# Designs tried in a protein design run: peptides against a protein of PDB entry 2V3S. Part 3

Target 1, 95 residues: chain A of PDB entry 2V3S
Amino acid sequence: PISLVLRLRNSKKELNDIRFEFTPGRDTAEGVSQELISAGLVDGRDLVIVAANLQKIVEEPQSNRSVTFKLASGVEGSDIPDDGKLIGFAQLSIS

## One batch from the design tools (peptide; aimed at target 1 F20 F22 L41)

Design b1_p9_2_s4 (made by RFdiffusion4, then SolubleMPNN; from b1_p9_2, 3 letters changed)
Fold by OpenDDE base, seed 1:
Structure b1_p9_2_s4 (fold): chain B 95 residues (1-95), chain A 9 residues (1-9)
Amino acid sequence: as target 1 above (95 residues)
Amino acid sequence: SRKFTVEPA
């Protein structure tokens, strides 16, 4: 399996690393993304973007070691999105 | 269910 880390801020704006595994041929990007949402770790509005980037990283984990992407849930927030600070952004990386 | 480990970054 592929060991992944999803780095994003929680509701208290604290940056956390969420570690999980992805097994190609068994898991799907959308399925795992839905599980993240069900666990309360990802906002439901971010299903599409998380799934898309999860798919990207698991397609070529050797080449795509890290992907940073803009969250839909962060666009309308009070804080200005910032990929460097992961404000309104999340990061997926290979562990 | 899938295991998610959450820790401070």
Scores: peptide ipSAE 0.830, ipTM 0.963, DockQ to the pose 0.956
OpenDDE base, seeds 2, 3, 4, 5: peptide ipSAE 0.829, 0.828, 0.829, 0.829; ipTM 0.963, 0.963, 0.963, 0.963

Design b1_p9_3 (made by RFdiffusion4)
Pose (drawn by RFdiffusion4):
Structure b1_p9_3 (pose): chain A 95 residues (1-95), chain P 9 residues (1-9)
Amino acid sequence: as target 1 above (95 residues)
Amino acid sequence: ARTFTVEPA
């Protein structure tokens, strides 16, 4: 199992670290991303990008310690995207 | 069901 953290801002624009485990051979990037969406933790528009970056970090957790990516939900949403401030972006990392 | 633990950054 891999101990992972999804870091992104909540609806109040507060930064949060979401802790979860991923078990290779049992879980899939798509499945876990859908779990994040069904839990209301990730916007549904972000399924593809979150799944892609989850796959990237779980295939080589030794190489990819952190991946930062754009949110499809944040492309035009009142605040300009800013990767430094994790506005319109999110980050997956190894715990 | 999977548990997601949410903590302030």

Design b1_p9_3_s1 (made by RFdiffusion4, then SolubleMPNN; from b1_p9_3, 3 letters changed)
Fold by OpenDDE base, seed 1:
Structure b1_p9_3_s1 (fold): chain B 95 residues (1-95), chain A 9 residues (1-9)
Amino acid sequence: as target 1 above (95 residues)
Amino acid sequence: SRKFIVEPA
């Protein structure tokens, strides 16, 4: 399995790492993304973007060691999105 | 269910 880390801010704006595994051929990017949402770790509005980037990283984990992407849930927030600070952005990386 | 480990970054 592929060991992944999803780094994003929680509802308290605290940056956390969410570690999980992805098994190619058994798991799907959309399925795991939905599980993240069901666990309350990802906003439901971010299903599409999380799934897309999860798919990207698991397609070629050797080449795509990290991907940072804009969250739909962060666009209309009070804070200005900032990929460097991961405000309105999340990061997926290979552990 | 899938295991998610959450820790401060």
Scores: peptide ipSAE 0.834, ipTM 0.963, DockQ to the pose 0.956
OpenDDE base, seeds 2, 3, 4, 5: peptide ipSAE 0.834, 0.833, 0.833, 0.834; ipTM 0.963, 0.963, 0.963, 0.963

Design b1_p9_3_s2 (made by RFdiffusion4, then SolubleMPNN; from b1_p9_3, 3 letters changed)
Fold by OpenDDE base, seed 4:
Structure b1_p9_3_s2 (fold): chain B 95 residues (1-95), chain A 9 residues (1-9)
Amino acid sequence: as target 1 above (95 residues)
Amino acid sequence: SRQFVVEPA
């Protein structure tokens, strides 16, 4: 399995790392993204973007070591999105 | 269910 880390800010704006495994051929990017949402770790509005980037990283984990992407849930927040600070952005990386 | 381990970054 692929060991992944999803780094994003929680509801208290605290940056956390969420570690999980992804098994190609058994898991799907959308399925795991839905599990993240069900666990309360990802906003439901971010299903599409999380799934897309999860797919990107797991399809070639040796080449795509890290991806940073804009969250739909962060666009309308009070803070200005900032990829460097992961405000309104999340990051997936290979552990 | 899938295990998610949450840690402060």
Scores: peptide ipSAE 0.829, ipTM 0.962, DockQ to the pose 0.958
OpenDDE base, seeds 1, 2, 3, 5: peptide ipSAE 0.828, 0.828, 0.828, 0.828; ipTM 0.962, 0.962, 0.961, 0.962

Design b1_p9_3_s3 (made by RFdiffusion4, then SolubleMPNN; from b1_p9_3, 3 letters changed)
Fold by OpenDDE base, seed 5:
Structure b1_p9_3_s3 (fold): chain B 95 residues (1-95), chain A 9 residues (1-9)
Amino acid sequence: as target 1 above (95 residues)
Amino acid sequence: SRVFEVEPA
């Protein structure tokens, strides 16, 4: 399996690393993204963007070691989005 | 269910 880390801020704006495994041929990007949402770790509005980037990283894990993407849930938040600080952004990486 | 390990970054 592929060992992944999803780095994003929780409801308290604290940055956390969420570690999980992805097994090609058994798991799907959308399925795992839905599980992240069901676990309360990802906002439901971010299903599309998380699934798209999860698909990107698992299709070529040797080349796509890290992807950073803008969250739909962060666009209209009080804080200005910042990819460097992962405000309104999340990062998926190979552990 | 899937295991998610959450740690402070």
Scores: peptide ipSAE 0.821, ipTM 0.960, DockQ to the pose 0.956
OpenDDE base, seeds 1, 2, 3, 4: peptide ipSAE 0.821, 0.820, 0.819, 0.820; ipTM 0.960, 0.960, 0.960, 0.960

Design b1_p9_3_s4 (made by RFdiffusion4, then SolubleMPNN; from b1_p9_3, 4 letters changed)
Fold by OpenDDE base, seed 1:
Structure b1_p9_3_s4 (fold): chain B 95 residues (1-95), chain A 9 residues (1-9)
Amino acid sequence: as target 1 above (95 residues)
Amino acid sequence: SRVFEVLPA
């Protein structure tokens, strides 16, 4: 399996690393993204962008060691999005 | 269910 880390700010704006595994051929990017949402770890509005980037990283994990992407849930928030601070952004990486 | 380990970054 592929060991992944999703770095994402929680509702308290605290940055956390969410570690999980992805097994190609058994898991799907959309399925795992839905599980993240069901666990309360990802906003439901971010299903599409999380799934897209999860798919990207698991397709070629040796080349795509890390991907940072803008969250739909952060676009119209009170804070200005910032990829460096992961405000309105999340990061997926291979652990 | 899938295991998600949440750790402070």
Scores: peptide ipSAE 0.826, ipTM 0.960, DockQ to the pose 0.958
OpenDDE base, seeds 2, 3, 4, 5: peptide ipSAE 0.825, 0.825, 0.825, 0.825; ipTM 0.960, 0.960, 0.960, 0.960

Design b1_p9_4 (made by RFdiffusion4)
Pose (drawn by RFdiffusion4):
Structure b1_p9_4 (pose): chain A 95 residues (1-95), chain P 9 residues (1-9)
Amino acid sequence: as target 1 above (95 residues)
Amino acid sequence: PSRTFVVEP
């Protein structure tokens, strides 16, 4: 199992670290991304990008310690995207 | 079972 953290801002624009485990061979990037969306933790528009970056970090957790990516939900949403401030972006990292 | 997501500020 891999101990992972999804870091992104909540609806109040507060920064949160979401902890979760991923078990290779049991879990899939798509499945876990759907879990994040059904839990209301990730916007449904972000399924593809979150799944892609989850796959990236879980295939080589030794190489990819952190991945930062754009949110499809944040492309035009009142605040300009800013990767330094995790506005319109999120980050997956190994714990 | 359902997965647990622990949210930390």

Design b1_p9_4_s1 (made by RFdiffusion4, then SolubleMPNN; from b1_p9_4, 5 letters changed)
Fold by OpenDDE base, seed 5:
Structure b1_p9_4_s1 (fold): chain B 95 residues (1-95), chain A 9 residues (1-9)
Amino acid sequence: as target 1 above (95 residues)
Amino acid sequence: GPRKFIVVP
């Protein structure tokens, strides 16, 4: 399996690393994204963008070592989105 | 069963 880290700020705006595995041929990007949402770790509004970027990283994990993407849930938040600080952004990376 | 997610602060 592919060992992944989703770096994402929690409801307290604290940056956490969420570690999980992805098994190609058994898991799907959308399925795992839904599981992240069900676990309360990802906002439901971010299903599409998380799934898209998860697909990107798992299709070529050796080439796509890290992807940073804008969250739909963060666009209209009180804080100005910042990809460097992962405010309104999340990052998927290969562990 | 449910997928294992490990949250690291």
Scores: peptide ipSAE 0.784, ipTM 0.948, DockQ to the pose 0.937
OpenDDE base, seeds 1, 2, 3, 4: peptide ipSAE 0.782, 0.783, 0.783, 0.782; ipTM 0.947, 0.948, 0.948, 0.948

Design b1_p9_4_s2 (made by RFdiffusion4, then SolubleMPNN; from b1_p9_4, 3 letters changed)
Fold by OpenDDE base, seed 1:
Structure b1_p9_4_s2 (fold): chain B 95 residues (1-95), chain A 9 residues (1-9)
Amino acid sequence: as target 1 above (95 residues)
Amino acid sequence: GPRKFVVEP
């Protein structure tokens, strides 16, 4: 399996690393993204963007070691999005 | 079973 880390801020705006595994041929990007949402770790509005970027990284994990992407939930927030600070952005990386 | 997510600060 592929060991992944999703780095994003929680409801208290604290940056956390969420570690999980992805098994190609068994898991799907959308399915795992839905599980992240069900676990309360990802905002439901971010299903599409998380799934898209999860798919990207698991397609070529050797080439795509890290992807940073803009959250839909962050766009409508009060804070100005900032990819460097992961405000309104999240990061997926290979562990 | 449920997928394991490990949350680290």
Scores: peptide ipSAE 0.791, ipTM 0.949, DockQ to the pose 0.950
OpenDDE base, seeds 2, 3, 4, 5: peptide ipSAE 0.791, 0.791, 0.790, 0.791; ipTM 0.949, 0.949, 0.949, 0.949

Design b1_p9_4_s3 (made by RFdiffusion4, then SolubleMPNN; from b1_p9_4, 5 letters changed)
Fold by OpenDDE base, seed 5:
Structure b1_p9_4_s3 (fold): chain B 95 residues (1-95), chain A 9 residues (1-9)
Amino acid sequence: as target 1 above (95 residues)
Amino acid sequence: SARVFEVVP
């Protein structure tokens, strides 16, 4: 399995690392993204972007060690999105 | 079974 870390700010704007495994051939990017949402760790509005980037990283984990992407949920937030601070952005990386 | 997600602050 691929060990992944999703770095994402929670509802209190605290940056956390969400660690999980992804098994190619058994898991799907969309499926795991839905599980993240069901666990309350990802906003439902971010399904598409999380799934897309999860797919990107798992299809070539050696080349795509880290991907940072803009969250749909962050656009309407009180804070201006900032990829450097991961405000309105999240990061997926290989553990 | 539910997937394990480890939240690290």
Scores: peptide ipSAE 0.777, ipTM 0.940, DockQ to the pose 0.942
OpenDDE base, seeds 1, 2, 3, 4: peptide ipSAE 0.776, 0.775, 0.775, 0.776; ipTM 0.940, 0.940, 0.940, 0.940

Design b1_p9_4_s4 (made by RFdiffusion4, then SolubleMPNN; from b1_p9_4, 5 letters changed)
Fold by OpenDDE base, seed 5:
Structure b1_p9_4_s4 (fold): chain B 95 residues (1-95), chain A 9 residues (1-9)
Amino acid sequence: as target 1 above (95 residues)
Amino acid sequence: SARQFTVIP
């Protein structure tokens, strides 16, 4: 399996690393993204963008070691989105 | 079974 880390700020705006595995051929990007949402770790509004970027990283994990993407849930938040600080952004990376 | 997610602060 592929060991992944989703770096994402929680409801308290604290940056956390969420570690999980992805098994190609068994798991799907959308399925795992839905599981992240069901676990309360990802906002439901971010299903599409998380799934898209998860697909990107798992299709070529040796080339796509890290992907940073804008969250739909963060666009209209009180804080200005910042990819460097992962405000309104999340990052998927290979562990 | 539920997928294991490990949250690291």
Scores: peptide ipSAE 0.782, ipTM 0.942, DockQ to the pose 0.940
OpenDDE base, seeds 1, 2, 3, 4: peptide ipSAE 0.782, 0.781, 0.781, 0.782; ipTM 0.942, 0.942, 0.942, 0.942

Design b1_p9_5 (made by RFdiffusion4; failed a check: a repeat of another design)
Pose (drawn by RFdiffusion4):
Structure b1_p9_5 (pose): chain A 95 residues (1-95), chain P 9 residues (1-9)
Amino acid sequence: as target 1 above (95 residues)
Amino acid sequence: ARTFTVEPA
């Protein structure tokens, strides 16, 4: 199992670290991304990008310690995207 | 079901 953290801002624009485990051979990037969306933790528009970056970090957790990516939900949403601030972006990392 | 622990950054 891999201990992972999804870092992104909530609806109040507060930064949060979401902790979860991923078990290779049991879980899939798509499945876990859907779990994040069904839990209301990730916007449904972000399924593809979150799944892609989850797959990237779980295939080589030794190489990819952190991945930062754009949110499809944050492309035009009142605040300009800013990867430094994690506005319109999110980050997956190994715990 | 999976548990997601949410903590302030």

Design b1_p9_5_s1 (made by RFdiffusion4, then SolubleMPNN; from b1_p9_5, 3 letters changed; failed a check: a repeat of another design)
Amino acid sequence: SRKFIVEPA

Design b1_p9_5_s2 (made by RFdiffusion4, then SolubleMPNN; from b1_p9_5, 3 letters changed)
Fold by OpenDDE base, seed 2:
Structure b1_p9_5_s2 (fold): chain B 95 residues (1-95), chain A 9 residues (1-9)
Amino acid sequence: as target 1 above (95 residues)
Amino acid sequence: MRKFIVEPA
């Protein structure tokens, strides 16, 4: 399996690393993204963007070691998005 | 359920 880390701020704006595994041929990007949402770790509005970037990293994990992307939930928030501080952004990387 | 390990970054 592929070991992944999703770095993202929680509801208290605290930056956390979420570690999980992805098994190609068994798991799907959308399925795992839905599990992240069900676990309360990702906002439901971010299903599409998380799934898209998860797909990108698992299809070529050697080439795509890290991806940073804008969250839909961040755009609607009170804080101005900032990719450097991961405000309104999340980062997915190979562990 | 899938295991997710959450830790401070």
Scores: peptide ipSAE 0.832, ipTM 0.966, DockQ to the pose 0.954
OpenDDE base, seeds 1, 3, 4, 5: peptide ipSAE 0.831, 0.831, 0.831, 0.832; ipTM 0.965, 0.965, 0.965, 0.965

Design b1_p9_5_s3 (made by RFdiffusion4, then SolubleMPNN; from b1_p9_5, 4 letters changed)
Fold by OpenDDE base, seed 5:
Structure b1_p9_5_s3 (fold): chain B 95 residues (1-95), chain A 9 residues (1-9)
Amino acid sequence: as target 1 above (95 residues)
Amino acid sequence: MKKFIVEPA
Protein backbone atom coordinates (compact mmCIF):
# COMPACT_ATOMS: atom_id res chain seq x y z
CA PRO B 1 0.00 0.00 0.00
CA ILE B 2 0.91 3.64 -0.45
CA SER B 3 1.36 5.56 2.80
CA LEU B 4 -0.05 9.05 2.46
CA VAL B 5 -0.36 12.17 4.53
CA LEU B 6 -3.05 14.74 3.97
CA ARG B 7 -2.01 17.99 5.62
CA LEU B 8 -4.71 20.58 6.11
CA ARG B 9 -6.12 22.91 8.70
CA ASN B 10 -9.03 21.86 10.86
CA SER B 11 -11.98 24.01 11.86
CA LYS B 12 -9.82 25.66 14.48
CA LYS B 13 -7.34 26.56 11.75
CA GLU B 14 -4.81 24.19 13.28
CA LEU B 15 -2.60 22.33 10.87
CA ASN B 16 -2.96 18.57 11.10
CA ASP B 17 -1.59 15.56 9.33
CA ILE B 18 -4.01 12.83 8.39
CA ARG B 19 -2.20 9.58 7.76
CA PHE B 20 -3.74 6.77 5.79
CA GLU B 21 -2.89 4.02 3.37
CA PHE B 22 -4.04 3.67 -0.20
CA THR B 23 -4.12 0.25 -1.80
CA PRO B 24 -4.28 0.35 -5.58
CA GLY B 25 -6.87 -2.00 -6.95
CA ARG B 26 -8.84 -1.93 -3.73
CA ASP B 27 -9.17 1.76 -3.00
CA THR B 28 -10.30 4.50 -5.34
CA ALA B 29 -9.46 8.16 -5.10
CA GLU B 30 -13.09 9.15 -4.93
CA GLY B 31 -13.94 6.43 -2.44
CA VAL B 32 -11.20 7.43 -0.04
CA SER B 33 -12.10 11.08 -0.45
CA GLN B 34 -15.66 10.27 0.46
CA GLU B 35 -14.45 8.45 3.55
CA LEU B 36 -12.38 11.47 4.55
CA ILE B 37 -15.50 13.57 4.29
CA SER B 38 -17.59 11.05 6.19
CA ALA B 39 -15.00 11.08 8.96
CA GLY B 40 -15.34 14.84 9.21
CA LEU B 41 -11.76 15.39 8.13
CA VAL B 42 -12.46 17.01 4.78
CA ASP B 43 -15.17 19.46 3.84
CA GLY B 44 -17.75 17.99 1.51
CA ARG B 45 -17.24 20.84 -0.91
CA ASP B 46 -13.71 19.62 -1.45
CA LEU B 47 -14.61 16.16 -2.74
CA VAL B 48 -13.72 16.90 -6.34
CA ILE B 49 -10.39 18.57 -5.72
CA VAL B 50 -9.26 16.07 -3.10
CA ALA B 51 -10.19 13.13 -5.29
CA ALA B 52 -8.44 14.62 -8.29
CA ASN B 53 -5.22 15.20 -6.42
CA LEU B 54 -5.36 11.89 -4.62
CA GLN B 55 -5.68 10.23 -8.00
CA LYS B 56 -2.72 12.22 -9.25
CA ILE B 57 -0.44 11.20 -6.42
CA VAL B 58 -1.38 7.52 -6.37
CA GLU B 59 -1.09 7.02 -10.11
CA GLU B 60 2.61 7.90 -10.00
CA PRO B 61 3.73 8.09 -6.37
CA GLN B 62 7.41 8.02 -7.26
CA SER B 63 7.09 11.13 -9.39
CA ASN B 64 4.30 12.90 -7.56
CA ARG B 65 5.75 12.90 -4.06
CA SER B 66 3.68 15.89 -3.00
CA VAL B 67 0.75 17.82 -4.40
CA THR B 68 -0.67 21.04 -3.01
CA PHE B 69 -4.08 22.18 -4.10
CA LYS B 70 -6.63 24.87 -3.50
CA LEU B 71 -9.66 23.96 -1.44
CA ALA B 72 -13.09 25.02 -2.58
CA SER B 73 -14.02 25.44 1.07
CA GLY B 74 -11.23 27.94 1.60
CA VAL B 75 -11.85 30.31 -1.28
CA GLU B 76 -14.48 32.40 0.43
CA GLY B 77 -13.08 32.15 3.91
CA SER B 78 -12.03 35.07 6.03
CA ASP B 79 -8.36 34.31 5.60
CA ILE B 80 -6.51 34.98 2.39
CA PRO B 81 -5.55 31.71 0.73
CA ASP B 82 -1.87 30.92 1.00
CA ASP B 83 -0.33 27.76 -0.38
CA GLY B 84 2.81 28.19 1.67
CA LYS B 85 0.91 28.32 4.93
CA LEU B 86 -1.74 25.91 3.71
CA ILE B 87 -4.49 28.43 4.27
CA GLY B 88 -7.25 27.49 1.91
CA PHE B 89 -4.93 24.83 0.56
CA ALA B 90 -4.21 21.24 1.42
CA GLN B 91 -1.25 19.03 0.71
CA LEU B 92 -1.07 15.34 -0.08
CA SER B 93 2.29 13.70 0.20
CA ILE B 94 3.88 10.30 0.21
CA SER B 95 4.91 9.35 3.72
CA MET A 1 -14.11 2.10 6.96
CA LYS A 2 -10.55 3.20 6.29
CA LYS A 3 -8.32 4.01 9.24
CA PHE A 4 -7.23 7.62 9.50
CA ILE A 5 -4.65 8.77 12.01
CA VAL A 6 -4.85 12.46 12.84
CA GLU A 7 -1.83 14.20 14.32
CA PRO A 8 -0.83 17.80 14.87
CA ALA A 9 1.49 18.85 12.10
Scores: peptide ipSAE 0.826, ipTM 0.965, DockQ to the pose 0.941
OpenDDE base, seeds 1, 2, 3, 4: peptide ipSAE 0.824, 0.824, 0.824, 0.825; ipTM 0.965, 0.965, 0.965, 0.965

Design b1_p9_5_s4 (made by RFdiffusion4, then SolubleMPNN; from b1_p9_5, 3 letters changed)
Fold by OpenDDE base, seed 4:
Structure b1_p9_5_s4 (fold): chain B 95 residues (1-95), chain A 9 residues (1-9)
Amino acid sequence: as target 1 above (95 residues)
Amino acid sequence: SRVFIVEPA
């Protein structure tokens, strides 16, 4: 399995790392993304973008060690999106 | 259910 870390800010704007495993051929990017949402760890509005980037990293984990992407949920927030600070952005990386 | 481990970054 692939050991992944999803780094994103919680509702308190605190940056957290969410560690989980992904097994190619058994798991799907959309399925795991839905599980993240069900666990309350990802906003439901971010299903598409999380799934897309999860797919990207798991398809070539040796090459795509980290991907940073803009959250749909962050666009409407009061804070200006900033990929460096992961405001309105999240990051997936290989553990 | 899938295990998710949440840690402060």
Scores: peptide ipSAE 0.837, ipTM 0.963, DockQ to the pose 0.958
OpenDDE base, seeds 1, 2, 3, 5: peptide ipSAE 0.836, 0.836, 0.835, 0.836; ipTM 0.963, 0.963, 0.963, 0.963

Design b1_p9_6 (made by RFdiffusion4)
Pose (drawn by RFdiffusion4):
Structure b1_p9_6 (pose): chain A 95 residues (1-95), chain P 9 residues (1-9)
Amino acid sequence: as target 1 above (95 residues)
Amino acid sequence: PPRTFVVEP
């Protein structure tokens, strides 16, 4: 199992670290991304990008300690995207 | 079972 953190801003624009485990061979990037969406933790528009970056970090957790990516939900949504401030971006990291 | 997501500010 891999101990992972999804860091992104909530609806109130507050930064949060979301802790979760991923078990290779049992879980899939798509499945876990859907779980994040069904839990209301990730916008549904972000399924593809979150799944892609989850796959990236879980295939080589020794190489990829952190991946930062754009949110499809944040492309035009009142605040300009800013990777430094995790606005319109999110980050997956190994715990 | 459902996965647990722990949210920390």

Design b1_p9_6_s1 (made by RFdiffusion4, then SolubleMPNN; from b1_p9_6, 4 letters changed)
Fold by OpenDDE base, seed 2:
Structure b1_p9_6_s1 (fold): chain B 95 residues (1-95), chain A 9 residues (1-9)
Amino acid sequence: as target 1 above (95 residues)
Amino acid sequence: GPRRFIVVP
């Protein structure tokens, strides 16, 4: 399996690392993204962007060691998005 | 069984 880390701010704006494994051929990017949402770790509005970037990293984990992407939930938030501070952005990386 | 996600503060 592929060991991944999703770095993302929680509802208290605290930065957390979410560690998980992804098994190609058994897991799907959309399925795992839905699990993240069901666990309360990702906003439901971010299903599409999380799934897209998860797919990108798992299809070529050696080439795509890290991807940072803009969250749909962050665009309409009160805080100004900032990729450096991961405000309105999340980062997926190979552990 | 173990949960898929481990949250590290």
Scores: peptide ipSAE 0.732, ipTM 0.912, DockQ to the pose 0.739
OpenDDE base, seeds 1, 3, 4, 5: peptide ipSAE 0.732, 0.732, 0.731, 0.731; ipTM 0.912, 0.912, 0.912, 0.912

Design b1_p9_6_s2 (made by RFdiffusion4, then SolubleMPNN; from b1_p9_6, 4 letters changed)
Fold by OpenDDE base, seed 4:
Structure b1_p9_6_s2 (fold): chain B 95 residues (1-95), chain A 9 residues (1-9)
Amino acid sequence: as target 1 above (95 residues)
Amino acid sequence: GPRKFTVVP
């Protein structure tokens, strides 16, 4: 399995690392993204972008060690999106 | 079963 870290700010704007495993051939990016949402760790509006980037990192984990992407939920927030600070952005990386 | 997600502050 691939050990992943999703770095994402919670509702208190605190940056957390969410660690989980992904098993190619058994898991799907869409499915795991839905599980993240069901667990309350990802906003439902971010299903598409999380799934897309999860797919990207798991398809070539040796090459795609980290991906940072803009959240749909962050666009509507009060804070200006900033990929460096992961405001309105999240990051997936290989653990 | 449910997938394990470990949240690290």
Scores: peptide ipSAE 0.790, ipTM 0.950, DockQ to the pose 0.968
OpenDDE base, seeds 1, 2, 3, 5: peptide ipSAE 0.789, 0.788, 0.788, 0.790; ipTM 0.950, 0.949, 0.950, 0.950

Design b1_p9_6_s3 (made by RFdiffusion4, then SolubleMPNN; from b1_p9_6, 5 letters changed)
Fold by OpenDDE base, seed 4:
Structure b1_p9_6_s3 (fold): chain B 95 residues (1-95), chain A 9 residues (1-9)
Amino acid sequence: as target 1 above (95 residues)
Amino acid sequence: AARKFEVVP
């Protein structure tokens, strides 16, 4: 399995690392993304973008060590999106 | 079974 870290700010704007495993051929990017949402760790509006980037990292984990992407949920927020600070952005990386 | 997600501050 692939050990992943999703770095994402919670509702208190605190940056947390969410560690989980992904097993190619058994898991799907969309399925795991849905599980993240069900766990309350990802906003439901971010299903598409999380799934897309999860797919990207798991398809070539040796090459795609980290991906940073803009959250749909962050666009409407009061804070200006900033990929460096992961405001309105999240990051997936290989553990 | 629920997937394990470890949240690290």
Scores: peptide ipSAE 0.768, ipTM 0.931, DockQ to the pose 0.956
OpenDDE base, seeds 1, 2, 3, 5: peptide ipSAE 0.768, 0.768, 0.768, 0.768; ipTM 0.930, 0.930, 0.931, 0.930

Design b1_p9_6_s4 (made by RFdiffusion4, then SolubleMPNN; from b1_p9_6, 4 letters changed)
Fold by OpenDDE base, seed 5:
Structure b1_p9_6_s4 (fold): chain B 95 residues (1-95), chain A 9 residues (1-9)
Amino acid sequence: as target 1 above (95 residues)
Amino acid sequence: SARQFVVVP
């Protein structure tokens, strides 16, 4: 399995690392993204963007060691999105 | 079974 880290700010704006595994051929990017949402770790509005980037990283984990992407949920937040600070952005990376 | 997610602060 691929060991992944989703770096994402929680509702308190605290940056956390969410560690999980992805098994190609068994898991799907959309499926795991839905599980993240069900666990309350990802906003439901971010299903599409999380799934897209999860797919990107798992299809070529050696080349795509890290991907940073803009969250749909972050656009309407009180803080201005900032990819450097991961405000309104999240990061997926290979552990 | 539910997938394990480990949250590290």
Scores: peptide ipSAE 0.781, ipTM 0.941, DockQ to the pose 0.967
OpenDDE base, seeds 1, 2, 3, 4: peptide ipSAE 0.781, 0.781, 0.780, 0.781; ipTM 0.941, 0.941, 0.941, 0.941

Design b1_p9_7 (made by RFdiffusion4)
Pose (drawn by RFdiffusion4):
Structure b1_p9_7 (pose): chain A 95 residues (1-95), chain P 9 residues (1-9)
Amino acid sequence: as target 1 above (95 residues)
Amino acid sequence: SPRTFVVEP
């Protein structure tokens, strides 16, 4: 199992670290991304990008300690995207 | 079983 953190801002624009485990051979990037969406933790528009970056970090957790990516939900949403401030972006990292 | 997500500020 891999201990993972999804870091992104909530609806109040507060930064949060979401802690979860991923078990290779049991879980899939798509499945876990859907879980994040069904839990209301990730916007449904972000399924593809989150799944892609989850797959990237879980295939080589030794190489990819952190991946930062754009949110499809944040492309035009009132605040300009800013990767430094995790506005319109999120980050997956190994714990 | 459902997965648990721990949210920390």

Design b1_p9_7_s1 (made by RFdiffusion4, then SolubleMPNN; from b1_p9_7, 3 letters changed)
Fold by OpenDDE base, seed 5:
Structure b1_p9_7_s1 (fold): chain B 95 residues (1-95), chain A 9 residues (1-9)
Amino acid sequence: as target 1 above (95 residues)
Amino acid sequence: APRRFVVLP
């Protein structure tokens, strides 16, 4: 399996690393993204963008070692989005 | 089976 880390801020705006495995042929990007949402770790509004970037990283994990992307849930928040600080952004990376 | 996510601070 592919060992992944999803780095994003929780509801308290604290940066967390969420570790999980992805098994090609068994898991799907959308399925795992839905599980993240069900676990309360990802906002439901971010299903599309998380799934898209998860797909990107797992399809070629050797070339796509890290991807940073804007969250839909962060656009209308009080904080100004900042990819460097992962405010309104999340990052997927290969462990 | 449900996935196990490990949340690290």
Scores: peptide ipSAE 0.734, ipTM 0.903, DockQ to the pose 0.963
OpenDDE base, seeds 1, 2, 3, 4: peptide ipSAE 0.733, 0.733, 0.733, 0.733; ipTM 0.902, 0.902, 0.903, 0.903

Design b1_p9_7_s2 (made by RFdiffusion4, then SolubleMPNN; from b1_p9_7, 4 letters changed)
Fold by OpenDDE base, seed 5:
Structure b1_p9_7_s2 (fold): chain B 95 residues (1-95), chain A 9 residues (1-9)
Amino acid sequence: as target 1 above (95 residues)
Amino acid sequence: APRKFIVVP
């Protein structure tokens, strides 16, 4: 399996690393993204963008070691989105 | 079984 880390700020705006595995041929990007949402770790509004980027990283994990993407849930938040600080952004990376 | 997610603060 592919060992992944989703770096994402929680509801307290604290940056956490969420570690999980992805098994090609068994898992799907959308399925795992839905599991992240069900676990309360990802906002439901971010299903599309998380799934898209998860697909990107797992299709070529050797080339796409890290992807950073804008969250739909962060666009209208109180804080200005910032990809460097992962405010309104999340990052998927290969562990 | 539910997928295991490990949250590291």
Scores: peptide ipSAE 0.783, ipTM 0.943, DockQ to the pose 0.959
OpenDDE base, seeds 1, 2, 3, 4: peptide ipSAE 0.782, 0.781, 0.782, 0.782; ipTM 0.943, 0.943, 0.943, 0.943

Design b1_p9_7_s3 (made by RFdiffusion4, then SolubleMPNN; from b1_p9_7, 3 letters changed)
Fold by OpenDDE base, seed 4:
Parts: sequence; C-alpha cells; structure tokens
Structure b1_p9_7_s3 (fold): chain B 95 residues (1-95), chain A 9 residues (1-9)
Amino acid sequence: as target 1 above (95 residues)
Amino acid sequence: APRQFVVLP
C-alpha cells in the first residue's frame, strides 16, 4: 500500500497531518475521499478536489511526491487563501 | 473494515 499524509487545517485552524494508506487496485480516490469526509476530516464540499489530487498522487507516487491544492471550503472563509500556509489549501504527500 | 486515519499535530 501507499502511505500518504494529508496536511490540512482543522476547524480550529490547527495544521494536522492525517496519515492513511491507499491500496491501488482495491481503493479508489473517490472512495477514500468519501471516507475522509465521513470521518469528519475533510469538508464535504472538497470531495471533488481531494479525490482529483489523491488520484494524481497515487497514480504515480514515485513522481508525484507532493501535491498542494485549493479547497472549495476555503474560498468562502474569512481568511485569505494561502498555499504556503495551507490556508484554504491542503497538501497530499507520500509518507 | 473502517479505514484507519491517524491524526497527528
């Protein structure tokens, strides 16, 4: 399996690393993204973007070691999105 | 089985 880290700010704006595994051929990017949402770790509005980037990283994990992407849930927040600070952005990386 | 998510600070 692929060991992944989703770096994402929680509801208190604290940056957390969420570690999980992805098994190609058994898991799907959308399925795991839905599990993240069900676990309360990802906003439901971010299903599409998380799934897209999860797919990107797992399709070629040796080349795509890290991807940073803009969250739909962060666009309408009070804070200005900032990819460097992961405000309104999240990051997936190979553990 | 539920997927394990480990949340670290």
Scores: peptide ipSAE 0.784, ipTM 0.943, DockQ to the pose 0.988
OpenDDE base, seeds 1, 2, 3, 5: peptide ipSAE 0.783, 0.783, 0.783, 0.784; ipTM 0.943, 0.943, 0.943, 0.943

